Peptides against a protein of PDB entry 4X86. Designs and how they scored, part 67

Target 1, 56 residues: chain A of PDB entry 4X86
Amino acid sequence: EGPQLLLSEAVSRAAKAAGARPLTSPESLSRDLEAPEVQESYRQQLRSDIQKRLQE

## One batch from the design tools (peptide; made by RFdiffusion4, then SolubleMPNN)

Design b2_p26_6_s1 (from b2_p26_6, 16 letters changed)
Fold by OpenDDE base, seed 3:
Structure b2_p26_6_s1 (fold): chain B 56 residues (1-56), chain A 26 residues (1-26)
Amino acid sequence: as target 1 above (56 residues)
Amino acid sequence: SARQQAIVQQVLAEHADLFAHHGFLY
């Protein structure tokens, strides 16, 4: 539940918008960002930030 | 609501900004 952006997709969009490329490689970055624990941490942080703003 | 949608988009944009400046070359 919540925004349907994967962390890897969010980072990809950010990189494209900024004209940036990973220090390592796109493939290595994607692999790391798609790890379940990393994705879950991002989801929790995103949800927390949104909820804080909604409750202001 | 429109307010809620705007908040979601703003938070996403802030996160994206942080991502763009960490671990990337321009």
Scores: peptide ipSAE 0.397, ipTM 0.818, DockQ to the pose 0.311
Fold by OpenDDE base, seed 2:
Structure b2_p26_6_s1 (fold): chain B 56 residues (1-56), chain A 26 residues (1-26)
Amino acid sequence: as target 1 above (56 residues)
Amino acid sequence: SARQQAIVQQVLAEHADLFAHHGFLY
């Protein structure tokens, strides 16, 4: 539900845009970002933030 | 709507900023 953007993709775009690197290895980061519970938490946060702005 | 689309893009941009500058990226 809502915008379809995986956490891993969002972080990848952010890293590329900023020329940033993960504090840990890229492999460790990818593993953490691909966890279903982490993705769901991000989805909920994104949804919540969007809803807050829509209500303003 | 245009407003809704702008809001989505703004939230995504803010999240990206947090990831890059206040999160786990450097």
Scores: peptide ipSAE 0.394, ipTM 0.823, DockQ to the pose 0.255
Fold by OpenDDE base, seed 1:
Structure b2_p26_6_s1 (fold): chain B 56 residues (1-56), chain A 26 residues (1-26)
Amino acid sequence: as target 1 above (56 residues)
Amino acid sequence: SARQQAIVQQVLAEHADLFAHHGFLY
């Protein structure tokens, strides 16, 4: 449940909007963002934040 | 609902702002 946006895609959109480049390299960043544990952490945080707002 | 949709979009925008400033060069 919740919005279906991968962390890698979310970061890509943010970077494009800000005209930003990663501190390391695009390849290294992509590898880090696509790690399953990183994606799951983002999903949990996003879901938690949304639920907190809904309950206010 | 419209309220729920707005909340989702707001949270996504806040996360995007954090991503833009963390680990990036402008």
Scores: peptide ipSAE 0.395, ipTM 0.818, DockQ to the pose 0.308
Fold by OpenDDE base, seed 5:
Structure b2_p26_6_s1 (fold): chain B 56 residues (1-56), chain A 26 residues (1-26)
Amino acid sequence: as target 1 above (56 residues)
Amino acid sequence: SARQQAIVQQVLAEHADLFAHHGFLY
C-alpha cells in the first residue's frame, strides 16, 4: 500500500538537485539501493512521512 | 489528488535534501 517510489530514483533526484555524484558509481549505488531490505526501509519512512503530512 | 501529489513531491524533496546535506552524495 502507498506510493511505490524507488529509493534509487529518490537518490537520483537528490544527485541532480545537489549536483553531486556517488563516490563509487551510479550503477553500483543503484544496485545497493535496490536491495529489498533497503527499499522497504525507505518505503516505510516515505509512507510514514506522507501520512504525517496528510494528517496536518 | 493534487494535494496528495504535492505532498509526495514535497516529501521526496525533503528526503533528497537530507541525502545531500548528511554527506550521502559527494
Scores: peptide ipSAE 0.397, ipTM 0.821, DockQ to the pose 0.157

Design b2_p26_6_s2 (from b2_p26_6, 15 letters changed)
Fold by OpenDDE base, seed 3:
Structure b2_p26_6_s2 (fold): chain B 56 residues (1-56), chain A 26 residues (1-26)
Amino acid sequence: as target 1 above (56 residues)
Amino acid sequence: SARQQEIVQQVLAEHADLFAHHGFRY
């Protein structure tokens, strides 16, 4: 089973790797990404995508 | 499983790429 990454952590890693900065602010972005409903949606989508690939 | 781990990493990378291009400037 794959690691459970917080959405905020996933985005932070991607942004750092790409040298990207938020369009708004780090604080605003963090607040949005750490919202429970947003995190849960991400987890569900990630899990679904992984399971689909594993079934192939 | 090594193959399963590869699949997980690929999905994570795809999601990361999508988020990197949304709400960010370079």
Scores: peptide ipSAE 0.378, ipTM 0.811, DockQ to the pose 0.316
Fold by OpenDDE base, seed 2:
Structure b2_p26_6_s2 (fold): chain B 56 residues (1-56), chain A 26 residues (1-26)
Amino acid sequence: as target 1 above (56 residues)
Amino acid sequence: SARQQEIVQQVLAEHADLFAHHGFRY
């Protein structure tokens, strides 16, 4: 299992809150952030960090 | 619990911010 939010969704929310725009284009950014290997790495790191925080 | 949910949201925000700084201009 894992978090429901994709990395692309998380980044988009953060960028909107900060008033930021992609360095390239929304489409190019989405392609990069939605790459399976990127999403999987994000999911694993996120899960690990959450577990560490919960155990403290 | 509420505390657990806060921790999850904090970690999500931290990770999202790191990636946003990499791919965005403000």
Scores: peptide ipSAE 0.389, ipTM 0.814, DockQ to the pose 0.342
Fold by OpenDDE base, seed 1:
Parts: structure tokens; C-alpha cells; sequence
Structure b2_p26_6_s2 (fold): chain B 56 residues (1-56), chain A 26 residues (1-26)
């Protein structure tokens, strides 16, 4: 299955930790990050990178 | 394992950081 963490949540955590604000708007950013195709691409890349690290 | 969990968290953090820098102002 893979990691359960959503891209939108991951980015939110990183931005909050750094005190960063979206370049556009929170609403526009959320829409982009929550798009199914974006989340799926993120999941695939994340899974691949994790597997590579585990094999090193 | 604990080491495997650390690797997962590290990769998650790296990906999140890349996206944050791309879409955010600090």
C-alpha cells in the first residue's frame, strides 16, 4: 500500500516548521496539493526513494 | 525496524522540504 501521509499534510508540516507562506494563496496551494494525480505521483516517488534507501 | 522507520521519516522530510521551497516564501 505505502505511506499514508498525504502530500498536502507533509508540505503543511514543513511550511509551518519554517514559518513559510504560500507564494500564491493557501486555497490555491491546497487545491494543487490535494489533486489526486499529484498525490499519486508523490506516493510513487516516495515509495521508490524509500525502497532505494532501504537497499543501500 | 527502528532504522527502517528512520529512513521513511527522512525521505518524507526531504520530499516535503522540496515542495515547501518550491511553493513557499520564507
Amino acid sequence: as target 1 above (56 residues)
Amino acid sequence: SARQQEIVQQVLAEHADLFAHHGFRY
Scores: peptide ipSAE 0.385, ipTM 0.812, DockQ to the pose 0.337
Fold by OpenDDE base, seed 5:
Structure b2_p26_6_s2 (fold): chain B 56 residues (1-56), chain A 26 residues (1-26)
Amino acid sequence: as target 1 above (56 residues)
Amino acid sequence: SARQQEIVQQVLAEHADLFAHHGFRY
């Protein structure tokens, strides 16, 4: 199983908290962040990092 | 556990922050 949040959702939260806006557009950003290869890479890295932290 | 949940949230925040700084302006 994977993370509960999509990359797009995680980034949106961070941006909102920081008062930041996309360099391009919300639509363009969403398209990029929702790309399958991007999400899969994020999922793999997130899972790996979580596992490493949990092992400490 | 609460500790595990905290770790997950921290890692999520770290990754999100990296992506935000890459694609966002402040």
Scores: peptide ipSAE 0.390, ipTM 0.813, DockQ to the pose 0.342

Design b2_p26_6_s3 (from b2_p26_6, 17 letters changed)
Fold by OpenDDE base, seed 3:
Structure b2_p26_6_s3 (fold): chain B 56 residues (1-56), chain A 26 residues (1-26)
Amino acid sequence: as target 1 above (56 residues)
Amino acid sequence: DERQRAIVEQVLAKHADLFAHHGFLY
């Protein structure tokens, strides 16, 4: 059972972890982050990072 | 998988600063 996160959700979690607030509305940010190419790029990066950690 | 969840959370924390540079205030 692996978690499945959209980029918008990941950004929200990361922002919370850093104690950050968006410069624009959360809705505007989410809309920008829903672009398929952006989502796919993040998915690839996340997968790569996870794989590196699993190999440690 | 709890270990996988922990890894994901760590990765998200790692990228938090990057996301902040793309439109966040601290």
Scores: peptide ipSAE 0.102, ipTM 0.561, DockQ to the pose 0.364
Fold by OpenDDE base, seed 5:
Formats: structure tokens, C-alpha cells, sequence
Structure b2_p26_6_s3 (fold): chain B 56 residues (1-56), chain A 26 residues (1-26)
């Protein structure tokens, strides 16, 4: 199966790839991104995005 | 799965722009 990333980890990886850094501390950003409702929304979005690519 | 990993990487790259515009500096 493909990797299932937490939103906080995904943001960190994406930020690194883009050469970006958070305006606040990484710890503060991670804390905000670890909210369960936010994580669930991201999970659904990620799954949807992946499924769209797979069926192309 | 290699293909799935590639897709995830593409998704992360896609969202990198979104994240960079949401509380990030370069």
C-alpha cells in the first residue's frame, strides 16, 4: 500500500520540497496540524487526489 | 508500491504551493 502521511508530516515534506519555512515555529505549526478534524479532512483529500490519479 | 509513491509525491508537490501560501516564508 502507499504511504499514509499525517498532515503535519506532509506539510513538512512539502515545505522542504518548496524551500519554504513556517512563519511560526515548526512545533507550533505541527501542533495546529495535528488536530483530529484537520487530519481527517486531509486524509480524505489525499485519498481523493490519489484515486483520481490512479483512474487516469 | 512505486506508482503509488510517485502519486503521493506528486500530490505533496502540488500542495507545496498551497502550503507555501499559507503561513510560510521562503
Amino acid sequence: as target 1 above (56 residues)
Amino acid sequence: DERQRAIVEQVLAKHADLFAHHGFLY
Scores: peptide ipSAE 0.099, ipTM 0.558, DockQ to the pose 0.356
Fold by OpenDDE base, seed 4:
Structure b2_p26_6_s3 (fold): chain B 56 residues (1-56), chain A 26 residues (1-26)
Amino acid sequence: as target 1 above (56 residues)
Amino acid sequence: DERQRAIVEQVLAKHADLFAHHGFLY
């Protein structure tokens, strides 16, 4: 029940772990990830994903 | 919500390389 990660932080952690580099510029990626609409959508889907996984 | 899903899908498609290991359930 802890706080959920922001999308930008989640992507950063995933990219670091996988050694991945963005297809576009870092600035373009950051702009997309910091958009409030995208962040809210991610929060809702992350919550939904957790609920689905707990039901498995 | 379809609108919310569509927004995330657009970002995932644009930056699929960074989301390959993230794993959303649809």
Scores: peptide ipSAE 0.079, ipTM 0.561, DockQ to the pose 0.082
Fold by OpenDDE base, seed 1:
Structure b2_p26_6_s3 (fold): chain B 56 residues (1-56), chain A 26 residues (1-26)
Amino acid sequence: as target 1 above (56 residues)
Amino acid sequence: DERQRAIVEQVLAKHADLFAHHGFLY
């Protein structure tokens, strides 16, 4: 997918890789992760971190 | 692209606290 991963997708992938399961319902977690303000915050952080790494 | 994927994985690991905040069972 590249550096522009959606937060929900990123969390899903990471959770599966770590063998983790949500303590709450998957639907509730998905709604929280799909909130636009949450996604935007994550996007900014991810973008910043990637830019730093690319410059190294 | 492979390098970018590696960076994303590292960033996700760095922000692993996000998972704890959302309540995950390991």
Scores: peptide ipSAE 0.102, ipTM 0.551, DockQ to the pose 0.394

Design b2_p26_6_s4 (from b2_p26_6, 16 letters changed)
Fold by OpenDDE base, seed 4:
Structure b2_p26_6_s4 (fold): chain B 56 residues (1-56), chain A 26 residues (1-26)
Amino acid sequence: as target 1 above (56 residues)
Amino acid sequence: SARQQAIVQQVLAEHADLFAHHGFRY
């Protein structure tokens, strides 16, 4: 349930908007951001924060 | 709603920025 958003995609968009480049390689960054545990943690935190904001 | 969509986008941006600051150079 909730929005289905990829962390890797979100970070890429933010980096592009800021004109930022990865400290390592794009491939290494993608691997880190696409790790299942990282993505799941992001999804949970995102959902929680959205719900908190909606309640304010 | 439009308000809800805006909130979602704002939270997304905040989280993405946090990750970007740790993994990127500007």
Scores: peptide ipSAE 0.395, ipTM 0.816, DockQ to the pose 0.345
Fold by OpenDDE base, seed 2:
Structure b2_p26_6_s4 (fold): chain B 56 residues (1-56), chain A 26 residues (1-26)
Amino acid sequence: as target 1 above (56 residues)
Amino acid sequence: SARQQAIVQQVLAEHADLFAHHGFRY
């Protein structure tokens, strides 16, 4: 399964910590980051990267 | 384990940084 952190939540936390603002708008960015296909791709890549590190 | 937890946190941080760099400005 792995960590259950949505991409939109992860990016929002990082942006807040850095004081960063979207290049476009908060609304358009949220729409893009919350797209199901984007979240699924993120989950898959996250899993893959974690597994690679565990195997090192 | 502590190592596994650190790996998870590191990967999360790297991904967050990548997406922030791509979509954000200071």
Scores: peptide ipSAE 0.390, ipTM 0.815, DockQ to the pose 0.355
Fold by OpenDDE base, seed 1:
Structure b2_p26_6_s4 (fold): chain B 56 residues (1-56), chain A 26 residues (1-26)
Amino acid sequence: as target 1 above (56 residues)
Amino acid sequence: SARQQAIVQQVLAEHADLFAHHGFRY
């Protein structure tokens, strides 16, 4: 159900487009962004925000 | 629909931008 993009992938694309570099390291950032609890929170917030926009 | 697809892309972009600005330097 819904978008299949990982948070890590979404952030990677945004950072690449802006020419940005991680404050820490690529490895540390990837570990944080790919953590199951972080990905689940992202999924829930994404779903909520999409539903909110659809109601407008 | 096209409207729904645009909404999904917009929300994805906003979230990604927020996370990028939090964890990245430019």
Scores: peptide ipSAE 0.394, ipTM 0.815, DockQ to the pose 0.340
Fold by OpenDDE base, seed 3:
Parts: structure tokens; sequence; C-alpha cells
Structure b2_p26_6_s4 (fold): chain B 56 residues (1-56), chain A 26 residues (1-26)
């Protein structure tokens, strides 16, 4: 099972909380963040980081 | 557990923050 949030959704939430706007456009940013290779890299890093901290 | 849930949320927040700072204007 993967992360509860897609990378694009996680970033959007963080940006909204900070009152930030994309440098390009919401649509182009979403496309970039939803790219399969980007999402997979995020999932792997997220999983690794979580596992490391759970073991502490 | 509560501890595990907190760890997951912390890591999610850190990753999201890094990407937000790269692609956003504040």
Amino acid sequence: as target 1 above (56 residues)
Amino acid sequence: SARQQAIVQQVLAEHADLFAHHGFRY
C-alpha cells in the first residue's frame, strides 16, 4: 500500500496552508507532480523515511 | 499507533514542504 496522498495532493495542501501560488500554473504543476516516475520516486522515498523513523 | 501516525504525518509534511518551496511563490 502506498502513501495516503498523491504527491500532487500533498504539495497542494502544503502550498495552500502557506498561502503560496505555483510559479507556473496549477495545471502544469499537477501534470509534473502526477507523472508516474515522479510519484513512484516520492513513494519510495516516503516509505524509506517512514521506515527509518519507525525503527528509532 | 498514535506514535506511528504522527511519524507518517511528519514525513508527509516534510516532503510536501520541500516540493512546495521549489515550485511556488509565497
Scores: peptide ipSAE 0.395, ipTM 0.814, DockQ to the pose 0.343

Design b2_p26_8_s1 (from b2_p26_8, 14 letters changed)
Fold by OpenDDE base, seed 5:
Structure b2_p26_8_s1 (fold): chain B 56 residues (1-56), chain A 26 residues (1-26)
Amino acid sequence: as target 1 above (56 residues)
Amino acid sequence: SAAAAVAELNERSLAQGLATLAALRA
């Protein structure tokens, strides 16, 4: 299970690591996070963040 | 590495992810 590029998975893992729980069900949050425009925004952010880290 | 960067984001990007969602759904 390599690193996931899906926002829903990233948020789920981060929430677990932080001991946080969604106000609604995890499934509802995942549905929102899987929306195309949300995922595309995350993809762009991820690419930018990776590039920044590679510059370090 | 790119893999390490992605792994870090998977563990630490909750605030950014939620902020992105909030901004797009506002």
Scores: peptide ipSAE 0.074, ipTM 0.542, DockQ to the pose 0.373
Fold by OpenDDE base, seed 1:
Structure b2_p26_8_s1 (fold): chain B 56 residues (1-56), chain A 26 residues (1-26)
Amino acid sequence: as target 1 above (56 residues)
Amino acid sequence: SAAAAVAELNERSLAQGLATLAALRA
């Protein structure tokens, strides 16, 4: 329950909160979400979102 | 806490993030 910055963890949390389940297996989804280019894009998005929220 | 803040940001921004990722991969 530490501060997780991984996209895979974010998706898991959001899915749980919404009661949603992926069409594919959770393991396959996690594998796709852990791809380096996908994860880096998420990190950039997260940094941008943090900056926006701090200015609100 | 830092953990709570990160969790909240993740859940709130997930839809936007996934949309951005989809656009980048398209």
Scores: peptide ipSAE 0.067, ipTM 0.520, DockQ to the pose 0.320
Fold by OpenDDE base, seed 2:
Structure b2_p26_8_s1 (fold): chain B 56 residues (1-56), chain A 26 residues (1-26)
Amino acid sequence: as target 1 above (56 residues)
Amino acid sequence: SAAAAVAELNERSLAQGLATLAALRA
């Protein structure tokens, strides 16, 4: 298993890059994203997406 | 939901994530 991004950091970067703002406060969004199951889902999705890119 | 938001943002953040991984391996 290789290095991976923290979910909160990834979301923050993506939001900034897209010029998007959450409907709730950044703190509320971060709290919601702290759920372990959400973080695990992100980790799995990230790994899957990376594998797909490697196969291209 | 948070999970749905993560799924949507992952596509946008993938390039940034890959760049970060490349930097970590350098």
Scores: peptide ipSAE 0.040, ipTM 0.478, DockQ to the pose 0.045
Fold by OpenDDE base, seed 3:
Structure b2_p26_8_s1 (fold): chain B 56 residues (1-56), chain A 26 residues (1-26)
Amino acid sequence: as target 1 above (56 residues)
Amino acid sequence: SAAAAVAELNERSLAQGLATLAALRA
């Protein structure tokens, strides 16, 4: 239930759009972004912000 | 950290959050 977009994919898209490169190794960044607790926090944020936008 | 970055997004204004979402979903 809720948004299914992974944080790792979202960050990759944002980085590509901004033309940015991570300061740490891509592998280390991916590992951090794949952590379950980090992903869940992102999911909650995404759901909340989308709902707020729909209420405007 | 990645976790800290997500937490920071939660504290931003709605407008800033929506702009971030737009960028992430692009």
Scores: peptide ipSAE 0.028, ipTM 0.479, DockQ to the pose 0.061; fails the geometry check

Design b2_p26_8_s2 (from b2_p26_8, 15 letters changed)
Fold by OpenDDE base, seed 3:
Structure b2_p26_8_s2 (fold): chain B 56 residues (1-56), chain A 26 residues (1-26)
Amino acid sequence: as target 1 above (56 residues)
Amino acid sequence: SEAEAIRELNERSLAQGLSTLARLRA
């Protein structure tokens, strides 16, 4: 449920907006953030946060 | 759209978090 938001994409966009640079290569960071379990955790958190906002 | 609003909110939230971490690290 909800729009598909990739954690890797979200972090990349946020990092650019914040002017933050990873110590590791962007490719390595992307690989870690694209791991299925990490993406699933992000999806769950996002869903939960959206639900909380709707209930407020 | 709703999707765009959610993306904007998340990007802003993540950016704030990353900025905070950067300040702590520096």
Scores: peptide ipSAE 0.211, ipTM 0.744, DockQ to the pose 0.132
Fold by OpenDDE base, seed 4:
Structure b2_p26_8_s2 (fold): chain B 56 residues (1-56), chain A 26 residues (1-26)
Amino acid sequence: as target 1 above (56 residues)
Amino acid sequence: SEAEAIRELNERSLAQGLSTLARLRA
């Protein structure tokens, strides 16, 4: 339930907006962030964070 | 939309975190 938010996409956009550059290549970072277990952890964290914000 | 609002909030939070880490690392 809810919109699908990809960690790799979110980090890429955020990094660009922040002017932050990883020590490794953006492609290597994206590969790591696209790992299923990492994406699932992000989904859980995002859901938790949204719920916390709604409670504030 | 709600999806856009969530994406915007998330992106802002991530950007702030990444900026902070970049400054601390530098």
Scores: peptide ipSAE 0.211, ipTM 0.741, DockQ to the pose 0.134
Fold by OpenDDE base, seed 1:
Structure b2_p26_8_s2 (fold): chain B 56 residues (1-56), chain A 26 residues (1-26)
Amino acid sequence: as target 1 above (56 residues)
Amino acid sequence: SEAEAIRELNERSLAQGLSTLARLRA
């Protein structure tokens, strides 16, 4: 559970803030990041990372 | 809100990672 966060949106915003450019086209990257298995992996990693941050 | 706080925290961590990778690649 928790808030529904999209990986593609998060990466896009972070890349803009960092001034980073993808090696491939933004559209191709977005397509890869929107894959269900990738989004699920992101959800799991995000939950773990947030827990670690709270423990710091 | 809690959701906004989490998004902000996550965005910061992603930005740091992307910045680091960009510097290493350059």
Scores: peptide ipSAE 0.209, ipTM 0.741, DockQ to the pose 0.128
Fold by OpenDDE base, seed 2:
Structure b2_p26_8_s2 (fold): chain B 56 residues (1-56), chain A 26 residues (1-26)
Amino acid sequence: as target 1 above (56 residues)
Amino acid sequence: SEAEAIRELNERSLAQGLSTLARLRA
């Protein structure tokens, strides 16, 4: 439930916005972030963070 | 929309984190 947010896309956009360069290539970073277990962890963290914001 | 707001908040939070890490690394 909720909007579908991909970690790889979010990090890429955030890095661009911040002008930050990964130590590895953006493509390599995106590849690592596309791992299913990483994406699932991100989904859970995002849900938790949103809930915390709503409680503030 | 709510989805857009969440994306914006998340992107901002990630950007802040990445910026902080970049400053520490530099």
Scores: peptide ipSAE 0.210, ipTM 0.740, DockQ to the pose 0.134

Design b2_p26_8_s3 (from b2_p26_8, 15 letters changed)
Fold by OpenDDE base, seed 5:
Structure b2_p26_8_s3 (fold): chain B 56 residues (1-56), chain A 26 residues (1-26)
Amino acid sequence: as target 1 above (56 residues)
Amino acid sequence: SAAAAVEELNRRSLAQGLATLARLRA
């Protein structure tokens, strides 16, 4: 797990951990999360968040 | 620990991802 973790996988894990379910459908959510621009944004966020956490 | 940090990030990813989607689709 790291900067290369796919957003769809990360969201799935988060949903399970939180006991959350999509209001629409898992399929619709997965489709949205696979968009290239969304994936890239998440990658950047994840890298930044990891760096910040390691600095604490 | 690194393991705890990764788990925390995973738990937050849903909210962060949805926020990103909201910004891109707005």
Scores: peptide ipSAE 0.068, ipTM 0.500, DockQ to the pose 0.426
Fold by OpenDDE base, seed 2:
Structure b2_p26_8_s3 (fold): chain B 56 residues (1-56), chain A 26 residues (1-26)
Amino acid sequence: as target 1 above (56 residues)
Amino acid sequence: SAAAAVEELNRRSLAQGLATLARLRA
């Protein structure tokens, strides 16, 4: 219910909200998004983007 | 609010997430 900081969940929500389907299976996409390096990059991006948004 | 900002990013994160994946996989 609350805001999700995990990349896998964020992408899933974005896809659902946009009515978009991934080129690969949803399961394959989820697996790729669970990679630690991917998640860490997203975490950093998310924090930065939130800070920018709140400062506007 | 911070919560609203996170939710907005979640709704718009598909392209950004895919771009991140592309960069890391390259």
Scores: peptide ipSAE 0.073, ipTM 0.512, DockQ to the pose 0.367
Fold by OpenDDE base, seed 1:
Structure b2_p26_8_s3 (fold): chain B 56 residues (1-56), chain A 26 residues (1-26)
Amino acid sequence: as target 1 above (56 residues)
Amino acid sequence: SAAAAVEELNRRSLAQGLATLARLRA
């Protein structure tokens, strides 16, 4: 249930769109982004953001 | 446009994700 886009992919897309680069290595960032609790937090955030966007 | 909306969502998600990481890893 809910959005299935991985946080790692979302961050990659957002970074590209914003022209941003991580201060740490991409590999270190990827490891952090793969943490289950972090991914779940993003899933909840994304679901909420989609709902808000649909209401605009 | 739909594309612009997705980009906005991505930027917002990045900011929120980074904030979440900071809270969890600090």
Scores: peptide ipSAE 0.064, ipTM 0.493, DockQ to the pose 0.437
Fold by OpenDDE base, seed 4:
Structure b2_p26_8_s3 (fold): chain B 56 residues (1-56), chain A 26 residues (1-26)
Amino acid sequence: as target 1 above (56 residues)
Amino acid sequence: SAAAAVEELNRRSLAQGLATLARLRA
């Protein structure tokens, strides 16, 4: 599979790996994670982190 | 490559990602 670039997918995968379950429905969580300000912040962080890893 | 870097992040930084999410929503 390709790299996970969407916050919702990243969080879902991380939660599963950690054995964490949302207190609300997965649909509600996904909707919350699709908020534009959250997505933009994640995009910026992801780009920064990718650049850091490429330099290492 | 960027793709490889993303996969590395996904594999090794899951807990860190969750912590970051908490900060973003705080």
Scores: peptide ipSAE 0.061, ipTM 0.513, DockQ to the pose 0.268

Design b2_p26_8_s4 (from b2_p26_8, 14 letters changed)
Fold by OpenDDE base, seed 1:
Structure b2_p26_8_s4 (fold): chain B 56 residues (1-56), chain A 26 residues (1-26)
Amino acid sequence: as target 1 above (56 residues)
Amino acid sequence: SEAAAIEELNARSLAQGLATLARLRA
């Protein structure tokens, strides 16, 4: 198992579910989300959570 | 369903990751 969505899509879905809007433009948000360190942090966090979930 | 469980996990991971990043980048 692993991430089913890219970070950008995950954020989009989360924002929709929460009824939230970014304070900045969607384009600015996309630029921030495309940062390699941000993407990698998300991947690592998700991987860690999957491991924890499998141990429950 | 498995798909729903994975989506829930993704949502949790996203929330945790974003919270952590927010703290680190503040």
Scores: peptide ipSAE 0.095, ipTM 0.552, DockQ to the pose 0.468
Fold by OpenDDE base, seed 2:
Order: structure tokens, then sequence, then C-alpha cells
Structure b2_p26_8_s4 (fold): chain B 56 residues (1-56), chain A 26 residues (1-26)
């Protein structure tokens, strides 16, 4: 299964949870993370990484 | 809990993915 959140939303939540501020504005980061190729790469990477960890 | 374990895996995967994407786009 794929990620339940869009990359931009996932990053936003992660940043808030960690109390971290990006080097660029949150809005700029969100905009960059909405790029289709970035979102697709994230989806593939996330699935792969989760599968690897579950198999360890 | 199981839910917490899944969330931890998701968080680690997100971090790994972001690091990978950062390298690819640098």
Amino acid sequence: as target 1 above (56 residues)
Amino acid sequence: SEAAAIEELNARSLAQGLATLARLRA
C-alpha cells in the first residue's frame, strides 16, 4: 500500500511534530513538495523502505 | 502498540525518502 498522506502534508506534520523549521518558508517547501515527480518518487521510496524494514 | 510501530516505520521511511530526494535534486 502507498502512503496515506500527500508528501507535502506528511512533511508538514513531521516538521511540526519535530518542532523543526525548514530553511525556506513552509509555503515554499510545500510548493516544491507538490511536484508530481517528487510525490511519485516519495511514494515509491516509502513503500520500498517500509517493506525493507518489515523484512528485517 | 502496533499503531505506534507503524508510525515509527513511516517516520523513518519519510526521513530516508527526504534524504534520498535531497541528494537526487542537489
Scores: peptide ipSAE 0.091, ipTM 0.530, DockQ to the pose 0.352
Fold by OpenDDE base, seed 3:
Structure b2_p26_8_s4 (fold): chain B 56 residues (1-56), chain A 26 residues (1-26)
Amino acid sequence: as target 1 above (56 residues)
Amino acid sequence: SEAAAIEELNARSLAQGLATLARLRA
């Protein structure tokens, strides 16, 4: 089915689960993660990573 | 469920994906 989460959502969930705080402000991080080129790169990488994980 | 499985795979791939993105943007 492919990736279901936006990068910003995925990072937020991961950070919350780990109790991690970004080195920069949360707002700055969100801004960076919402950039269209970053999101597209994430989608492509995630698709590739999922395929690799399924083959492990 | 299929959705839960996909979410787990997404989570496991996040760290690797972010590392790759960092390299691409550098």
Scores: peptide ipSAE 0.116, ipTM 0.604, DockQ to the pose 0.314
Fold by OpenDDE base, seed 5:
Structure b2_p26_8_s4 (fold): chain B 56 residues (1-56), chain A 26 residues (1-26)
Amino acid sequence: as target 1 above (56 residues)
Amino acid sequence: SEAAAIEELNARSLAQGLATLARLRA
């Protein structure tokens, strides 16, 4: 049960859905989102969120 | 609906990701 999406892709979709734009350049944001430690944190958060949804 | 759940998850993921970035940057 690995990550369903990369953080960068999830953020892109979320931003589009919300009509939000990053204050910094998209390239800088993407680079930050690709950092291994950030991606790992996202994986854990995503797993937690899915588990919470299943409990509802 | 499943579509709504996906949108909610995306929004939550965005918020959590940005919060994580903020903590790492600080």
Scores: peptide ipSAE 0.106, ipTM 0.585, DockQ to the pose 0.463

